# Designs tried in a protein design run: peptides against a protein of PDB entry 6UG1. Part 4

Target 1, 304 residues: chain A of PDB entry 6UG1
Amino acid sequence: SNEERKRRKYFHMLYLVCLMVHGFIRNEWINSKRLSRKLSNLVPEKVFELLHPQKDEELPLRSTRKLLDGLKKCMELWQKHWKITKKYDNVGLYMRTWKEIEMSANNKRKFKTLKRSDFLRAVSKGHGDPDISVQGFVAMLRACNVNARLIMSCQPPDFTNMKIDTSLNGNNAYKDMVKYPIFWCEVWDKFSKKWITVDPVNLKTIEQVRLHSKLAPKGVACCERNMLRYVIAYDRKYGCRDVTRRYAQWMNSKVRKRRITKDDFGEKWFRKVITALHHRKRTKIDDYEDQYFFQRDESEGIPD
Target 2, 301 residues: chain A of PDB entry 6UG1 as posed
Amino acid sequence: SNEERKRRKYFHMLYLVCLMVHGFIRNEWINSKRLSRKLSNLVPEKVFELLHPQKDEELPLRSTRKLLDGLKKCMELWQKHWKITKKYDNEGLYMRTWKEIEMSANNKRKFKTLKRSDFLRAVSKGHGDPDISVQGFVAMLRACNVNARLIMSCQPPDFTNMKIDTSLNAYKDMVKYPIFWCEVWDKFSKKWITVDPVNLKTIEQVRLHSKLAPKGVACCERNMLRYVIAYDRKYGCRDVTRRYAQWMNSKVRKRRITKDDFGEKWFRKVITALHHRKRTKIDDYEDQYFFRRDESEGIPD

## One batch from the design tools (peptide; made by RFdiffusion4, then SolubleMPNN)

Design b1_p8_3_s3 (from b1_p8_3, 3 letters changed)
Fold by OpenDDE base, seed 1:
Structure b1_p8_3_s3 (fold): chain B 304 residues (1-304), chain A 8 residues (1-8)
Amino acid sequence: as target 1 above (304 residues)
Amino acid sequence: SLLPPEEE
């Protein structure tokens, strides 16, 4: 019905705000001075120097290569620190079906909200789910004065799915779900004027995204609980930016159709949510990023 | 403590 379409659109919007606020809160917790002091001690001086290379005026690419080597070594150090990767409780922050949402409203499921103290303890011990591990990795890079963003792929229920029963069948549902991350890291490369993508936990990869990312979900089974639609970046200065364009190869042709921003009302609303979570002034880094997104929109073209 | 300006 038209009413059910309106209800699902509204619930998608509410759920998206809750996810984006969750990302904002986790980004604040990453900035803990107590955590920073503990995590800086994990990074040897030689690795710190690689994270902060001098500018090579002859070949800026040499400086980028040092930064990439430093980030690789940080990823290896993080694997040594992280002792226990817990499975997610149920589906974690992956996408729920409409049926799962309706059933969860009836069941007073005690969502064990992780307290700030428990999060800081989990990161400090190296014991937690993959999301806590990625968030801790971002905290370690920030402790080393690296301009590292927390990236969150927000998974609100699909308001474009009008099926009554959306039950997902299959024993492999968890493996397919966790094949791609929900949280990752970006690091600013001041030499190339680009964001470097780092997945320290899931794919254990570093990439300089041009047209496509390895982190973008591929295949039907993986996309059931992980639809790339809202990739939100949270920086060390409490900036909040939509970076979906980086990771979406087909932003205009495919991804936009699954976003609330497909219509003018949804676009204006989503901009208000981003603005409410963006607590810093604009910088030249934002200008370089917007220029890159513009070039990516021109290169994709208008979908037929 | 002022975080040092990000050198652009």
Scores: peptide ipSAE 0.018, ipTM 0.577, DockQ to the pose 0.018
Fold by OpenDDE base, seed 4:
Structure b1_p8_3_s3 (fold): chain B 304 residues (1-304), chain A 8 residues (1-8)
Amino acid sequence: as target 1 above (304 residues)
Amino acid sequence: SLLPPEEE
């Protein structure tokens, strides 16, 4: 019905705000001075120097290579720190079906919201789910004065799916779900004027994304609970930016159709949500990023 | 040495 379409759209919007606020709160928690002091001690001086290379005026790529090597070593150090990777409770922050949402509304299952103290303890001990691990990795990089962003792929329920039964079939649903991350890191490369993508936990990869990312879900089964639609970046200065364009190869042709921003009302609304979560002034880094997004839009073209 | 905040 038209009513169910309106209901699903509204619930998608509400759920998206809750996810984006969750990312914001986690981004504040990883700025903890107490956590920073503990995590900085995990990084040897030699690795810190690689994270802060001098600018090579002859070949800026040499400086980028040092930074990439520093980030690789940080991922190795992080894996040594992280003792216990817990499975998600149910689906974590991956996409729920409409049926699961309806069933969850009937079941007063309190989301066990992890408290700030428990989060900081989990990160400090190296015990938690993959999301806590990624968030802790971002905290470690920030403790080393690296301009590291927390990235969140927000997974609100698919308001474009009008099927009554949206049950997902299959015993491998968890493996397919966790094949791609919903949280990762980006690091500013001041030499190339680009964001470096870092997945320290799931794929254990570092990327300089040009046209596509390895972090973008591929295959039907993986996309059932992880649809790349809202990739939100949270920086150390409480900036909030939509970076979906980096990770979406087909932003215009495919991704836009599944976003609330497919219409002017949704675009204006989503911009208000981003603005409400963006607590810093614009910087030249934002200009370089917007220029990159523009070039990516031109390169994709308008879908025929 | 506190490396000065590099100008972003």
Scores: peptide ipSAE 0.017, ipTM 0.595, DockQ to the pose 0.014
Fold by OpenDDE base, seed 2:
Structure b1_p8_3_s3 (fold): chain B 304 residues (1-304), chain A 8 residues (1-8)
Amino acid sequence: as target 1 above (304 residues)
Amino acid sequence: SLLPPEEE
């Protein structure tokens, strides 16, 4: 019905705000001074020096290479720190079906909301789910004075799916779900004027995204619970930015059709949500990023 | 006192 379409669109919007607020809160928690002091001790001086290379005036690429090597070593140090990767409770922050939402509304299963104290303890001990691990890795980089963003791929229920029963078929659902991350890191490269993508936990990869990312879900089964639609960046200064354009190869042709921003009302609403979560002034880094997104939009073209 | 200013 038209009513069910409106209901699903509204619930998608509400769920998206809740996810974006969750990302904002986690981004605040990883700025903990107590956590920062503990995590800085995991990084040896030689690795800190690689994270802060001098500008090579002859070949700026040498400075970027040092930073990349420092980030690689940080991923190795983080893996040594992280002792226990817990499975997600149910589907974690991956996308739920409409049936699962309806069933969960009937089942008053209180989501055990992790308290700030429990989060800080989990990160400090190296015991937690993959999201806590990524968030802790961002905290470690920030403890080393690296401009590291927390990235969240927000997975609200698919309002474009109008099926009554949206139950997902059987067995490999968890493996396919966790094949791609929901949280990752970006690091500012001041030399190339670009964001470096870092997945320290899932794919254990560092990439300089040009046209596509390894973190973008591929294949039907993986996309059932992880649709790249709302990739939100949270910086150390409480900035909030939509960085979906970086990770979406087909933003205009495919991704936009599954976003609330497919219409002018949805675009204006989503911009208000971003603005409400953006607690810093604009910087030259935002200008370089917007220029990159513009060039990526022109290069994709408008779908015919 | 949070992080030093980013050198531009």
Scores: peptide ipSAE 0.018, ipTM 0.572, DockQ to the pose 0.018
Fold by OpenDDE base, seed 5:
Structure b1_p8_3_s3 (fold): chain B 304 residues (1-304), chain A 8 residues (1-8)
Amino acid sequence: as target 1 above (304 residues)
Amino acid sequence: SLLPPEEE
């Protein structure tokens, strides 16, 4: 019905705000001075020096290579720190079906939100789910004065799915759900003027995204609970930016159709949500990023 | 030691 379409659109918007606020709160928690002091001690001086290379005026790529090597060593150090990876409770922050939402609305399931103290303890001990692990990795990089962003792929229910039964087909194994991350890291490369993508936990990969990312979900089973639509970046200065364009190969042709921003009302609304979560002034880093997104939009073209 | 200004 038209009313069910409106209801699903509204619920998608509400759920998206809740997810984006969750990312914002986690980004604040990883700025903890107490956590920073503990995590900086995990990084030896030689690795810190690689994270802060001098600018090579002859070949700026040498400086980027040192930074990449430093980030690789930080991932290895993080694996040594992290002792226990917990499974998600149910589906974690992966996408729910409409049926699961309707069934959950009837059940007063108290979402056990981790308290800030419990989160900081989990990160400090190396005990938690993959999201806590990624968030802790971002905190370690920030403790080393690296300009590291927390990235969140927000998974609101698909408002474009108008099926009555949205049950997943067959064995949606936990393995297929968690094949791709929901949280990852980006690091600013001041030499190349680009964001470096880092997944320290799931795929254990570092990439300089040009046209496509390894973190973008591929295959039907993986996309059932992880649909790349809203990739939000949270920086150390409480900036909030939509970085979906980096990770979406087909932003205009495919991804936009699944976003609230497909219409002017939804775009204006989503911009208001981003603005409400963005607590810093614009920087030259934002200009370089927006230029990159513009070039990516031109290179994709307008879908026919 | 003053950590060098974070060059953006």
Scores: peptide ipSAE 0.016, ipTM 0.603, DockQ to the pose 0.015

Design b1_p8_3_s4 (from b1_p8_3 with E5P D7E)
Fold by OpenDDE base, seed 4:
Structure b1_p8_3_s4 (fold): chain B 304 residues (1-304), chain A 8 residues (1-8)
Amino acid sequence: as target 1 above (304 residues)
Amino acid sequence: SLLPPFEE
């Protein structure tokens, strides 16, 4: 019905705000001075120096290579720190079906939200789910004065799916779900004027994304619970930016159709949500990023 | 303490 379509759209919007606020709160928690002091001690001086290379005036790429090597070593150090990767309770922050949402509403299942103290303890001990691990990795990089962003792929229920039964059948549903991350890191490369993508936990990869990322879900089964639609970046200064364009190869042709921003009302609404979560002034880093997004939009073209 | 500027 038209009513069910409206209900699903509004529920998607509400759920998206809750996810984006969750990312904002986790981004505050990883700025903890107590956690920062503890995590900085995991990074040896030689690795810190690689994270902060001097600018090579002859070949800026040499400085980028040092930074990439420093980030690789940080990922290795993080794996040594992280002792226990817990499975997600149910589906974590992956996409729920409409049926699962309706069943959850009926069962009054309290989301066991981690308290800030419990989160900080989990990161500090190296015990938690993959999301906590990624968030802790971002905290470690920030403790080393690296301009690291927390990235969140927000997975609200698909308001474009009008099927009554949206049950997912499959024995490998969890493996397919966790094949691609929901949280990752980006690091600013001041030499190349680009964001470096870092997945320290899931794919254990470092990328300089040009046209596509390995972090973008591929295949039907993986996309059922992880649809790349809303990739939100949270920086140390409480900046909030939509970075979906980086990770979406087909933003205009495919991704936009599944976003609330497919219409003018949804675009204006989503912009208000981003603005409400963005607590810093614009920087030249934002200009370079917007220029990159513009070039990516032009290169994709308008779908025929 | 103010958070240091971002290096651009």
Scores: peptide ipSAE 0.380, ipTM 0.887, DockQ to the pose 0.020
Fold by OpenDDE base, seed 5:
Structure b1_p8_3_s4 (fold): chain B 304 residues (1-304), chain A 8 residues (1-8)
Amino acid sequence: as target 1 above (304 residues)
Amino acid sequence: SLLPPFEE
């Protein structure tokens, strides 16, 4: 019905705000001074120097290569720190079906809310789910004065799915769900004027995204619980930015159709949510990023 | 304390 379409759109919006606020709160928690002091001790001086290379005036690419090598070594150090990767409780922050939402509303399942103290302890011990691990990695980079963003791929229920039964095809293995991350890191490269993508936990990869990312879900089974639609970046100064354009090859043709921003009302609403979560002034880093997004929109073109 | 500026 038209009513069920309106209900699903509204519930998608509410769920998206809850996810974005969750990302904001986790981004605040990883700024803990107590955690920062502990995590800085994991990074040797030689690795710190690679994270802060001098500018090579002849070939800025040499400085970028040092930064990339420093980030690789930080991923290796993080793997040594991290002792226990817990499975997600149920589906974690991956996308739920409408049926699972209805069943969960009927079943008053007390979601065990992780307290800030428990999170900081989990990161400090190296014991937690993959999301806690990624968030801790971002905290370690920030403890080393690296401009590292926490990235969250927000997975609200698909309001474009109007099927009554939204049950997944029965064999959607936990392995297919977790094949691609929900959380990752970005690091500012002041030499190339670009964000470097870092997945320290899942794919254990570093990339300089041009047209497509390895972190973008591919294949039907993987996309059932992980649809790239709302990739939100949280920086150390409580900046909040939509960076979906970086990771979406087909933003205009495919991704936009599954976003709330497909219409003017949804665009204006989503901009208000971003603005409410954005607590810093604009920087030249934001200008370089917006220029890159503009060039990506022009190069994709308008879908025929 | 103000968080140090981002290096641009």
Scores: peptide ipSAE 0.382, ipTM 0.889, DockQ to the pose 0.020
Fold by OpenDDE base, seed 2:
Structure b1_p8_3_s4 (fold): chain B 304 residues (1-304), chain A 8 residues (1-8)
Amino acid sequence: as target 1 above (304 residues)
Amino acid sequence: SLLPPFEE
């Protein structure tokens, strides 16, 4: 019905806000001074020097290569720190079906909300789910004065799916679900004027995204619970930015159709949500990022 | 304590 379409759209909007607020709260928690002091001790001086290379005036690419090597070594150090990777409870923050949402509303299952103290203890011990691990990795880089963003791929239920039964029949549903991350890291490269993408936990990869990312879900089974639609970046100064354009190859042709921002009302609403979560002044880093997104929009073109 | 500026 038209009513069910409206209900699913509004529920998607509410769920998206809850996810974005969750990312904001986790981004605040990883700024913990107590956690920062503990995590900085995991990074030896030689690795810290690689994270903070001098500007090579002859070849700025040499400075970027040092930073990339420092980030690789930080991933290796993080793997040594992280002792226990827990499975997600059910689907974690991956996308739920409409049927799962309805059943969850009926069963009053208390979502065990992780407290700040329990999160800080989990990161500090190296015991937790992959999301806690990524968030802790961002905290370690921030403890080393690296301009690291927490990235969250927000997975609200698909308001474009109007099927009554949206049950997923796959035996490998968990493996396919966790094939791609929901949380990752970005690091500012002051030499190339670009964000470096870092997945320290899932794919264990570092990339300089041009047209496509390895973190973008591929294949039907993986996309059932992980649709790249809302990639939100949270910096150490409580900046909040939509960075979906970086990771979406087909933003205009495919991704936009699955976003609330497909219409002017949704665009204006989503901008209000971003603005409410953005607590810092604009910087030249934001200008370089917006220029990159503009060039990516021009290069994709308008879908015919 | 103010967080240090971002290096641009």
Scores: peptide ipSAE 0.383, ipTM 0.889, DockQ to the pose 0.020
Fold by OpenDDE base, seed 3:
Structure b1_p8_3_s4 (fold): chain B 304 residues (1-304), chain A 8 residues (1-8)
Amino acid sequence: as target 1 above (304 residues)
Amino acid sequence: SLLPPFEE
């Protein structure tokens, strides 16, 4: 019905705000001074120097290569620190079906939310789910004065799915779900004027994204609980930016149709949510990023 | 302590 379409759109918007606020809160928690002091001790001086290379005036690419090597060594150090990767409780922050939402409304299951103290203890011990592990890795890079962003792929229920039953029958549902991350890291490269993508936990990869990322979910089974639609970046100064354009190869042709921003009302609403979560002044880093997004929109073209 | 500036 038209009423059910309106209800699903409204619930998608509410759920998206809750996810974006969750990312904002986790980004505040990883700025903990107590955590920073502990995590900086995991990074030896030789690795710190690779994270802060001098500018090579002859070949700026040599400086970028040192930074990439420093980030690789930080991923190795992080794997040594992290002792226990817990499975998610149910689906974690992956996408729920409309049937699961209806059943959860009837079952008053108190979500056990981690307190700030429990999160900081989990990161310090190296015991937690993959999301806590990625968030802790971003905290370690920030403790080393690296301009690292927490990236969150927000997974609100699909308001474009109008099926009555949306149950998922897959035998490997958990393996397919966790094949691609929900949280990752970006690091600013001041030499190339680009963000470097880092997944320290799931795919254990470092990318300089041009047209597509390995972190973008591929295949029907993986896309059931992980649809790339809202990739939000949280920096150490409480900046909040939509970076979906980096990871979406087909932003205009495919991704926009699945976003609330497909219409002018949804675009204006989503801009208000981003603005409410953005607590810093604009920088030249934002100008370079916006220029990159513009070039990516022109290169994709308008879908016929 | 202020967080160090973003290096551009």
Scores: peptide ipSAE 0.383, ipTM 0.888, DockQ to the pose 0.019

Design b1_p8_4_s1 (from b1_p8_4 with D1E M3L)
Fold by OpenDDE base, seed 1:
Structure b1_p8_4_s1 (fold): chain B 304 residues (1-304), chain A 8 residues (1-8)
Amino acid sequence: as target 1 above (304 residues)
Amino acid sequence: ELLPESLP
C-alpha cells in the first residue's frame, strides 16, 4: 500500500539517524585521552617517522610511499595487538529485513548497549567485534597525530523493498554478511591531497580509491545485508561528511535510487542530519574532497 | 610512477 511505503520510508529515516548518531558517539569515544596514551605506545618511533614523512619537493610521490608503508606497518602492529575477534551478536549493524524489524519490535530484546568504559577496555585489551577493532585502529592512528577518520557504511532497512516477507534463507548468511566491512578508516594524504582508504581488519587492504573500491560489496548474497548507500565519515574534530561518492562507482545510476536523497524532500532532510552532526568549520581538505566528488560525478555521467 | 590503487 501507499501507507506501508510511507511507513517504511519513515522507519528508514529514523533508523538512519540512529546509526549516524551511533557513529558520532563511537567517534567521540575513540578521541579518549586515556585510550590515546595507551595506543601511542604500540607504534615504534621508526613507524611514527614513516607516518610523518617530510615533503619531497622533487617527487611528492616518495612522501606518499612512506606514508603508505607506515600505514601498512600500523596495520601489522594492530593485528598483533588484537587478540580476540568476537562474532557479531546476531547481525550487528548490518542491514535487517523488514520481518526481522517487526519481530524485534514485538520481542523486547535487551539490546546490550556497550558502555564507553567497556569499549575503552575492549580496545585496550584487543578483545571485541570487528567494528570495535576498526574503531580502535582509528584511535591508534589519531594517537600518532595522523589525520584519520572513522568511516561507517550505514545499513538502514531498504525502504525500496516492498516485499512483505524479506526473510533471508541460508547457512552462509553470516559469511556473506561479514565478507565486506561496515566500518573502516580513511587517512588524509597531504602530499597527493587525497584520502587513503584503510581496512585494517576485514580485507586488510590499503587503497587509493580512484573509480572503485574493494570495500564496495559485490554479489547478491553480500548485498542482502550490506548495501553501499550511506558512507559517513567522522573526523577527529567531530566533522561529519557523506563520502558515499568515493566508494559508489554507480552513484547516480544505481545508489541514489536506494537513498532517501532520491527526492528533494529527502535530500533537504539528509543535509539537515549531516549539518546537525557536523561540529567543525570547513577546511581546505573539504574543498579538495568536494572537487574530487565533482570530478567523479562528471566522469560517471548522467544515467540513461 | 603511479602508486598502485591498492596495497595488501
Scores: peptide ipSAE 0.007, ipTM 0.546, DockQ to the pose 0.014
Fold by OpenDDE base, seed 5:
Structure b1_p8_4_s1 (fold): chain B 304 residues (1-304), chain A 8 residues (1-8)
Amino acid sequence: as target 1 above (304 residues)
Amino acid sequence: ELLPESLP
């Protein structure tokens, strides 16, 4: 019905805000001074120096290479620190079906909210789910004065899916779900004026995204619970930015149709949500990022 | 630009 379409749209909006607020709260917890002191001790001086290379005036790419080598060594150090990767409880923050939502609304399931103290303990011990691990890795980089962002791929229910039953029939549903991350890291390269993408946990990859990312879900089974639509970046200064354009090859032709921002009302609403979560002034880093997004939008073209 | 690196 038209009413069910409206209901699913509004529920998607509410769920998206809750996810974005969750990312904001986790980003605040990462900035813990107690955690920072503990995690800085995991990084030897030689690795710290690689994270903070001098500018090579002859070949700026040499400075970027040192930073990438420093980030690789940080991923190796993080693997040594991280002892226990827990499975997600049910689907974690991956996308739920409409049927699962309806069934969960009827069940007063007490969502066990992880407390800040439990999160800090989990990161400090190296015991938790992959999301806690990624968040802890961002905390370690921030403890080393690296300009690292927490990235969250927000997975609200698909309001464009009007099927009554959206049950997933796959025996390997969990493996397909966790094939791609929900959380990752970005690091600012001051030499190339670009964000470097880092997945320290799932794919264990570092990339300089041009047109496509390895972190973008591919294949039907993986996209059932992980649909790239709302990639939100949280920085150390409590900035909040939509960085979906980096990871979406087909933003205009495919991704936009699955976003609330497909219409002017949704665009204006989503901008208000971003603005409410953005607690810093604009910087030259934002200008370089917006110019990159503009060039990516022009190069994709307008879908026919 | 450097190629994406993956840890084994």
Scores: peptide ipSAE 0.008, ipTM 0.538, DockQ to the pose 0.014
Fold by OpenDDE base, seed 4:
Structure b1_p8_4_s1 (fold): chain B 304 residues (1-304), chain A 8 residues (1-8)
Amino acid sequence: as target 1 above (304 residues)
Amino acid sequence: ELLPESLP
């Protein structure tokens, strides 16, 4: 019905705001001075120096290579720190079906909200789910004065799916779900003037995204609970930016159709949400990023 | 404020 379509859009918007606020709160928690002091001690001086290379004026790529090596070593150090990767109790922050949402509304399941103190303890001990691990990795990089962003792929329910039964069939549903991350890191490369993508936990990869990312879900089964639609970046200064364009190869042709921003109302609304979560002034880094997004839109073209 | 007052 038209009513069910409206209900699903509303619930998608509400859920998206809740996810984006969750990312914001986690981004504040990883700025903890107490956590920063503990995590800085995990990074030896030699690795810190690689994270902060001098600008090579002859070949800026040499400086980028040092930064990439420093980030690789940080991932290795992080793996040594992280003792226990917990499974998600259910689907974590992966996409729920409409049926699962309806069933969860009927069942007053108290979401066990992790408290800030419990989060900081989990990160400090190296015990938690993959999301806590990624968030802790971002905290470690920030403790080393690296301009690291927390990235969140927000997974609100698919308002474009009008099927009544959206039950997912399959014994491997968890493996397919966790094949791609929901949280990752970006690091500003001041030499190349680009964001470096870092997945320290799931794929254990560092990439300089050009046209496609390894973190973009591929295959039907993986996309059932992880649809690349809203990739939100949270920086150390409480900036909030939509970075979906980086990770979406087909932003215009495919991704936009599955976003609330497919229409002018949804675009204006989503911009208000981003603005409300963006607590810093614009910087030249944002200009370089917007220029990159523009070039990516031109390179994709208009879908036929 | 963050929620749409009215869905179109």
Scores: peptide ipSAE 0.011, ipTM 0.668, DockQ to the pose 0.834
Fold by OpenDDE base, seed 3:
Structure b1_p8_4_s1 (fold): chain B 304 residues (1-304), chain A 8 residues (1-8)
Amino acid sequence: as target 1 above (304 residues)
Amino acid sequence: ELLPESLP
């Protein structure tokens, strides 16, 4: 019905705001001064020097290589720190079906909300789910004065799916779900004027994304609970930016059709949500990023 | 304000 379309759009918008606020709160928690002092001690001086190379005026790429080597060593140090990777409770922050949303509305299941104190203890001990681990890795890089962003792929229910029953049947449902991350890191390369993508936990990879990312979900089974639609970046100064364009190869032709921003009302609404979560002034880093997004829109072209 | 009051 037309009413069910409106209801699913409303629930998608509400759920998206709740996820984006969750990312904002986790980004505050990883700025903890107490946590920063503990995590800086995990990084030896020689690795800190690689994270802060001098500018090579002859070949700026040499400075970028040192930064990449520093980030690789930080991932190795993080693996040594992290003792216990817990499975997600149910589906974690992966995408729920409409049937699961309806069943959850009827069953007042108390979501076990992790408190700030419990989060800080979990990161400090190296015990938690993959999302807590990624968030702790971003905290460690920030403790080393690295301009690291927390990235969140927000997974609201698919308002474009109008099927009544959306139950997922599959023996490997958990393995397919966790194949790609929901949280990762970006690091600013001041030499190349680009963001470096870092997944320290899931794929254990570092990328300089040009056209494609390894973090973008591929295949039907993986996309059932992880659809790349809303990739939100939270920086150390409480900036909030939509960075979906970096990770979406087909932003205009495919991804836009599955976003609330497909129409003018949804675009205006989503801009208000981003603005409300963006607590810093614009910087020259934002100008370089917007220029990169513009070039990516031109290179994709108009969808057929 | 952040919640849609009226969906089109």
Scores: peptide ipSAE 0.011, ipTM 0.665, DockQ to the pose 0.865

